# Designs tried in a protein design run: peptides against a protein of PDB entry 6UG1. Part 143

Target 1, 304 residues: chain A of PDB entry 6UG1
Amino acid sequence: SNEERKRRKYFHMLYLVCLMVHGFIRNEWINSKRLSRKLSNLVPEKVFELLHPQKDEELPLRSTRKLLDGLKKCMELWQKHWKITKKYDNVGLYMRTWKEIEMSANNKRKFKTLKRSDFLRAVSKGHGDPDISVQGFVAMLRACNVNARLIMSCQPPDFTNMKIDTSLNGNNAYKDMVKYPIFWCEVWDKFSKKWITVDPVNLKTIEQVRLHSKLAPKGVACCERNMLRYVIAYDRKYGCRDVTRRYAQWMNSKVRKRRITKDDFGEKWFRKVITALHHRKRTKIDDYEDQYFFQRDESEGIPD
Target 2, 301 residues: chain A of PDB entry 6UG1 as posed
Amino acid sequence: SNEERKRRKYFHMLYLVCLMVHGFIRNEWINSKRLSRKLSNLVPEKVFELLHPQKDEELPLRSTRKLLDGLKKCMELWQKHWKITKKYDNEGLYMRTWKEIEMSANNKRKFKTLKRSDFLRAVSKGHGDPDISVQGFVAMLRACNVNARLIMSCQPPDFTNMKIDTSLNAYKDMVKYPIFWCEVWDKFSKKWITVDPVNLKTIEQVRLHSKLAPKGVACCERNMLRYVIAYDRKYGCRDVTRRYAQWMNSKVRKRRITKDDFGEKWFRKVITALHHRKRTKIDDYEDQYFFRRDESEGIPD

## One batch from the design tools (peptide; made by RFdiffusion4, then SolubleMPNN)

Design b2_p21_6_s4 (from b2_p21_6, 9 letters changed)
Fold by OpenDDE base, seed 2:
Structure b2_p21_6_s4 (fold): chain B 304 residues (1-304), chain A 21 residues (1-21)
Amino acid sequence: as target 1 above (304 residues)
Amino acid sequence: SDEEEAEKLMKFLEEYLKSKL
């Protein structure tokens, strides 16, 4: 019905705000001074120097290469630190079906809240799920004075799916779900004036995204619980930005149709949510990023 | 009512988010 369509749209909006607030709170927790002091000790001086190369005036690419090598070594150090990767309880922050939401509303499951203290202990010990591990990696880079962002791919239920039964049955459902990350890292490269994408946990990859990312879900089974729609960046200064354009090859033709921002009402609403979570002044880094997004929109063109 | 279902869903979301926070 039209009513069910409205209900699913509003529920999607609420769920999206809640996920974005979760990302904001986790971004605050990883700014812990106590955690920073512990995690800085994981990075030896030689790796710290690679993270902070001198500017090569002749060839800025040499400085970027040093930074990339430093980030690779940080991923290796992080893997040595991380002792236990726990599986997600149920589906973690991956996308739920409408049926799972309805069934779960009837089950008064007492969810145990992960307190800030428990999170900080989990990161410090290297024990937790992949999301906690990525968040801890961002904290380690921030402890080394690297301008690292926490990235979250928000997975609200698909309000464009009007099927009554959306049950996902299958033995490989967990493997397909976790094939691509929900959380990752971005690092500002001051030499190239670009964000470097870092997945330290799932794909264990570093990339400089031009047109496509390795982190973008591919294949029907992987997209059932991980649909690239809302990629939100949280920086060390409590900036909040929509960076979906970086990771979406087909933002205008495909991704926009699955977002609340497909209409003017949804665009205005989503802008208000971003503004409410954005707690810093604009910087030249935001100007370079917006210019890159503009160029990506022009290069995609209007879908035929 | 649709309102009671919406409230149950809201409460579930709040509890779920609290569990992940």
Scores: peptide ipSAE 0.021, ipTM 0.614, DockQ to the pose 0.105; fails the geometry check
Fold by OpenDDE base, seed 1:
Structure b2_p21_6_s4 (fold): chain B 304 residues (1-304), chain A 21 residues (1-21)
Amino acid sequence: as target 1 above (304 residues)
Amino acid sequence: SDEEEAEKLMKFLEEYLKSKL
């Protein structure tokens, strides 16, 4: 019905705000001074120096290569620190079906709350799910004075799916779900004036995204619970930015149709949510990022 | 009613968020 379409749209909006607030709170927790002091001790001086290379005036690319090598070594150090990767409880923060939402509203299941103290302990011990592990990795880089962002791919239910039964059938549903991350890291490269993408846990990859990312879900089964629609960046200064354009090859033709921002009302509403979560002034880094997004929009073109 | 179901969904989301936060 038209009412069910409105209900699903509003529920999607509410769920999206809730996920974005979750990302904001986790970003505050990883700024813990107590956690920072513990995690800085995981990084040897030689690796710290690679994370902070001198500017090569002849070839700035040499400085970027040192930073990339430092980030690779940080991923290796993080793998040594992380002792236990727990499975997600149910689907974690991956996308739920409408049927799963309706069934869960009827089931008064007490969810286990992860308090700030428990999170900080989990990161310090290296025991937790992949999301906690990525968040801890961002905390380690921030402890080394690296300008690292927490990235969250927000997975609200698909308001464009009007099917009543959206049951997912498949023995490999969990493997397909976790094939691509929900959380990852970005690191500012001051030499190339670009964000470097780092997945320390899932794919264990470092990327300089040009047109597409390896972190973008591919294939029907992987996209059922992980649709690239809202990739939100949380920085160390409590900045909040939509960085979906970096990871979406087909932002204008495909991704926009699945976003609340497909219409002017949704765009204005989503801008208000971003503004409410953005607690810093604009910087030259934001100018370089917006210029990159503009160039990506021009290169994709307007869909016919 | 649709309102009671919406309220159950809201309570579920609040509890789910509280559980993940």
Scores: peptide ipSAE 0.021, ipTM 0.620, DockQ to the pose 0.104; fails the geometry check
Fold by OpenDDE base, seed 5:
Structure b2_p21_6_s4 (fold): chain B 304 residues (1-304), chain A 21 residues (1-21)
Amino acid sequence: as target 1 above (304 residues)
Amino acid sequence: SDEEEAEKLMKFLEEYLKSKL
């Protein structure tokens, strides 16, 4: 019905705000001074120097290469630190079906809250799910004074799916779900004036995204619980930015149709949500990022 | 009512957020 379409749209909006607030709170927790002091000790001086290369005036690419090598070594150090990777409880922060939402509304399951103290202990011990691990990696880079962002791919239920039963079939559902991450890292390269994408946990990749990312879900089964729609960046200064354009090859033709921002009402509403979560002034880094997004929009064109 | 469903949803989301926070 039209009513059910409206209900699913509003549910999606509310769920999206809740996910974005979750990302904001986790971003605050990883700024913990106590955690920072512990995690800085994981990074040897030689690796710290690679993270902070001098500017090569002749070839800025040499400085970028040092930074990339430093990030690779940080990823290796993080793997040594992380002792226990827990499976997600049920689907974690991956996308739920409408049926799963309806069933969960009827089941008074006491969700266990992860307190800030428990999170900080989990990161410090290297014990937790992949999301906690990625968040801890961002905290380690921030402890080394690296301009690292926490990236969250927000997975609200698909309001464009009007099926009554949205049950997902198959024994591989968990493997397909976790094939691509929900959380990752971005690092600012001051030499190239670009964000470097880092997945320290899932794919264990470092990339400079040009047209497509390795972190973008591919294949029907992987996209059932991980639809690239709302990739939100949380920086060390409590900035909040929509960075979906970086990871979406087909933003205009495909991704926009699955976003609340497909219409003027949704665009205005989503801008208000971003603005409410954006607690810093604009910087030249934002100007370079917006210019990159503009060039990516022009290069994709308008779908015929 | 739409309000009661909205309130159930808000409670669910609050509990869900609490579980993930």
Scores: peptide ipSAE 0.021, ipTM 0.621, DockQ to the pose 0.125; fails the geometry check
Fold by OpenDDE base, seed 3:
Structure b2_p21_6_s4 (fold): chain B 304 residues (1-304), chain A 21 residues (1-21)
Amino acid sequence: as target 1 above (304 residues)
Amino acid sequence: SDEEEAEKLMKFLEEYLKSKL
C-alpha cells in the first residue's frame, strides 16, 4: 500500500539516525584519554616516525610511502594485540529485512547494550567483535597523533524493497554478510591531500581510492545485508561528513536511488542530521575532500 | 505534513543528542 511505503520510509529515516548517533557515540568513546595512553604504548618509536614522515620536497610521494608503511606496520601490531574476534550474536549492524524487524518487535529480547566501560575494557584487552576491533584501531592511530577517521557504512532497512518475505537462506548468509566491513578507518595524507582507506580487520587492506574501493560490496548475496548507501566519517574533532561518494562508483545512477536523499525533502532532512552531528568548523581538509567529490561526480556523468 | 513530522523528528534528535553530549 501507499501507507506501507510511507511507514517504511519513516522507519528507514529513524533507523538511519539511530545508526549515525551510534557512530557518533563510538567516536567519542575512542577519544578516551585513558584508552589513548594505553594504546600509544603498542606503537614503537620507529613506527611512530613512519606515521610522521618529514615532507620530502623533492618527491612528496616518498613521504606518502613512509606513511603507508607505518600504517601497514600498525595493522600488524593491531593483529598481535587483538586476541579474540567474536562473531556477531546475530547480524550486528548489518542490514535487517523488514520481516526480521517485524519479528523483533514481538520478541523483547533484552539487548545487552554495551556500556562505555565495557567497550574500553574490550578494546584494552583485545577481545570483541570486528566493529570494536576497527574502532580500537582508530583509537590507536589517534593516540599516535594520526588524523584518523572512523568510517561507518550505515545499513538501515531498504525502504525501496516492498517485498514482504525476503527469507534470506541461513547458512551462506553469515559468510556473505561479513565478507565486507561495516566499520573501517580513513587516514589523512597531508602530502597527497587525500584520505587513505584502511580496513585493519576484515580485508586487512590499505588503499588510495581513485574510482572504486575494495570495501564496496560486490555480488547479490553480499548486498543482501550490506548495501553501500550511507558511508559516514567521524573525525577526532567530532566532525561528521558523508563520504559515500568516495566508495560509490555509481553514486548518481545506482546509489542515490536507494538513499533518502533521492528527493529534495530527503536531501534537506539528511543535511540537518549531518549538521546536528558535525561539531567542528570547516577546514582546508574539507575543501580538498569536497573538490575530490566534485571531480568524482563530474567523472561519473549524469545518468541518461 | 511529511515536512512537519520530519522537523519534529529532527527536534527530538537534537534534544536527544544535547542530552547525551
Scores: peptide ipSAE 0.022, ipTM 0.628, DockQ to the pose 0.551

Design b2_p21_7_s1 (from b2_p21_7, 6 letters changed)
Fold by OpenDDE base, seed 3:
Structure b2_p21_7_s1 (fold): chain B 304 residues (1-304), chain A 21 residues (1-21)
Amino acid sequence: as target 1 above (304 residues)
Amino acid sequence: SELDLLFEETLELAQELLEKA
């Protein structure tokens, strides 16, 4: 019905804000001075120097290569620190079906919200789910004065899916779900004027995204619980930015159709949400990023 | 509009979530 379509749209909007607020809160927690002091001790001086290379005036690419090597070594150090990767409770922050939401509303399962103190302890001990691990990795890079931001792929229920019964094929559901991350890191490369993508936990990869990301979900089974629609970046200065354009190959033709921003009202609403979560002034880094997004929009073209 | 009211309610809920965290 039209009423059910409206209900799903509104519930999607509410759920999206809750997810974006969750990302904001986690980004605040990883700025903990106490945590920063502990995590900086994991990074030896030689690795710190690679994270902060001198500018090579002849070949700026040499400086980028040093930064990439430093980030690789930081991923290796992080793997040594992280002792226990817990499975997600149920589906974690992956996408729920409408049926699962309706069933959960009837079951007042008190989701045990992880407290700030418990989060800081989990990161310090190296015990937690993959999301906590990624968040801790971002904290370690920030402790080394790296301009690292937390990335969250927000997974609200699909308001464009009007099917009543999405029977998820049960047996491989968890493996397919966790094949691609929900949280990752981006690091500012001051030499190339680009964000470097870092997945320290799931795919254990570093990439300089041009047209395609390895972190973009592929295949029907993986996309059931992980649909690339809202990739939100949280920086160390409490900036909040939509960076979906980086990871979406087909933003205009495919991704936009599944976003609240498909219409003018949804675009204005989503802009207000971003503005409410963006607590810093614009910088030259934002200008370079917006220029990159513009070039990506021009290169994709208008869908026929 | 009904959507502006929903937005305000959603922001209030977001604020409550920020205060409880």
Scores: peptide ipSAE 0.031, ipTM 0.698, DockQ to the pose 0.113
Fold by OpenDDE base, seed 4:
Structure b2_p21_7_s1 (fold): chain B 304 residues (1-304), chain A 21 residues (1-21)
Amino acid sequence: as target 1 above (304 residues)
Amino acid sequence: SELDLLFEETLELAQELLEKA
């Protein structure tokens, strides 16, 4: 019905705000001074120097290569620190079906939220789910004075799916779900004026994204619980930015149709949510990023 | 934090909105 379509749209909006607020809170927690002091001790001076290369005036690419090598070594150090990767409770922050949401509402299951103290303990011990691990990795880079962003791929229920039964049956459902991350890192490269993508946990990869990312879900089974729609970046200064354009190859033709921002009302609403979570002034880094997104929109063209 | 509370309250509200519909 039209009413059910409206209900699913509004529920999607509410759920999206919840997820974006969750990302904001986790971004505050990883700024903990106590955690920073502990995690900085994991990074040797030689690796710290690679994270902070001097500008090579002859070939700026040499400075970028040093930074990339420093980030690779940080990933290796992080793997040594992280002792226990727990499975997600149920589906974690991956996308739920409409049926799963309705069943969860009926069962009044108290979602046990992880407290800040428990999070800090988990990161310090190296014991937790993949999301906690990625968040801890961002904290370690920030402890080394790296301009690292926490990235969250927000997975609200699909308001464009009007099927009544959206049950996902399958023995490999968990493996397909966790094939691609929900959280990752971006690091500012001051030499190339670009964000470097880092997945320290799932794919264990570093990317300089041009047209597509390896972190973008591919295949029907993986996309059932992980649809690339809202990739939100949280920086160390409490900035909040939509960076979906970086990771979406087909933003205009495919991704936009699955977003609340497909219409003017949704665009205005989503801009208000971003503005409410964005607690810093605009910087020249934001100008370079917006220019990159503009060029990506022009290069994609208008879908036929 | 106040934001954690807001997150929990918003999730609860989302659940209530599903129960009422």
Scores: peptide ipSAE 0.030, ipTM 0.675, DockQ to the pose 0.135
Fold by OpenDDE base, seed 5:
Structure b2_p21_7_s1 (fold): chain B 304 residues (1-304), chain A 21 residues (1-21)
Amino acid sequence: as target 1 above (304 residues)
Amino acid sequence: SELDLLFEETLELAQELLEKA
């Protein structure tokens, strides 16, 4: 019905705000000064120097290579620190079906939300789920004065799915769900004027995204609980930016159709949500990023 | 309505998320 379409749209919007607020709160928690002091001790001086290379005036690419090597070594150090990777409770922050949402509303399951103190303890001990591990990795890079962003792929229920029964046709194996991450890191390369993508936990990869990312979900089974729609970046200065364009190859033709921003009302609403979570002034880094997004929009073209 | 319950639960979830910040 038209009513059910409106219901699913509004519930999607509310769920999206809750996810984006969750990302904002986790981004605050990883800025903890106590955690920062502890995590900086994991990084030896030689690795710190690689994270902060001198500018090579002849070949800036040499400086980028040092930064990439420093980030690789930080991933290795983080793997040594992280002792226990817990499985997600149920589906974690992966996408739920409408049926799963309805069933969870009927079952007053007290979501045991992790407290700030428990989060800081988990990161400090190296015990937690993959999301906590990624968030802790971003905290370690920030403790080393690296301009690292927390990236969150927000997975609200699919308001474009109008089926009454939204049960998954198969037992989406836990392996297919967790094949791609929900959280990752971006690091600013001041030499190339680009963001470097870092997945320290799941795919254990570093990439300089041009047209496509390895972190973008591929295949039907993986996309059932992980749809690339809202990739939100939280920086160390409490900036909030939509960076979906970086990771979406087909933003205009495919991804936009599954976003609330497909219409003018949804675009205006989503801009208000981003603005409410963006607690810093614009910088020249934002100008370089917006220029990159513009070039990506032009190169994709208008879908026929 | 079922919508109001879902809204209240999501508000409670949002509030619980905010109170733990």
Scores: peptide ipSAE 0.026, ipTM 0.670, DockQ to the pose 0.126
Fold by OpenDDE base, seed 1:
Structure b2_p21_7_s1 (fold): chain B 304 residues (1-304), chain A 21 residues (1-21)
Amino acid sequence: as target 1 above (304 residues)
Amino acid sequence: SELDLLFEETLELAQELLEKA
């Protein structure tokens, strides 16, 4: 019905705000001074120096290569620190079906919200789910004075899916679900004036995204619970930015159709949400990023 | 934090809206 379509749209909006606020809160927690002091000790001086290369005036690419090598070594150090990767309880922050949402409304499952103290302990011990691990990795980089962002791929239920029964077949569902991450890291490269994408936990990869990312879900099975629609970046100064354009090859033709921002009302609403979560002044880094997004938009073209 | 409260309240509101719908 038209009513059910409206209900799903509004529920999607509410769920999206909840996810974005969750990302904001986790971004605050990883700024913990106590955690920072502990995590900085994981990074040897030689690796710290690679994270902070001098500008090579002859070949700026050499400085970027040092940074990339430093980030690679940080990933290796993080793997040594992280002792236990817990499975997600149920689907974690991956996308739920409408049926699962309806069934969960009937079951007053107290979502055990992880307390800040428990999070800090989990990161400190290296015991937790992949999301906690990624968040801890971002905290370690920030402890080394690296301009690292927490990236969250927000997975609200698909309001464009009007099927009554959206039940997913269970057995292979977890493996396909976790094939691609929900959380990852971006690091500012001051030499190339670009964000470097770092997945320290899932794919264990570093990339400089040009047209497409390895982190973008591909294939029907993995896209059932991980649909690239809202990739939100949280920086160390409490900036909040939509960075979906980086990871979406087909933003205009495919991704936009599945976003609340497909219409003017949704665009204005989503801009208000971003603005409410963006607690810093604009910087030159934002200008470079917006220029990159503009170039990517022009290069994709208008969908026919 | 105020944001934690807002998140919890928003989640509760989301759940209530789902239960009432």
Scores: peptide ipSAE 0.027, ipTM 0.678, DockQ to the pose 0.135

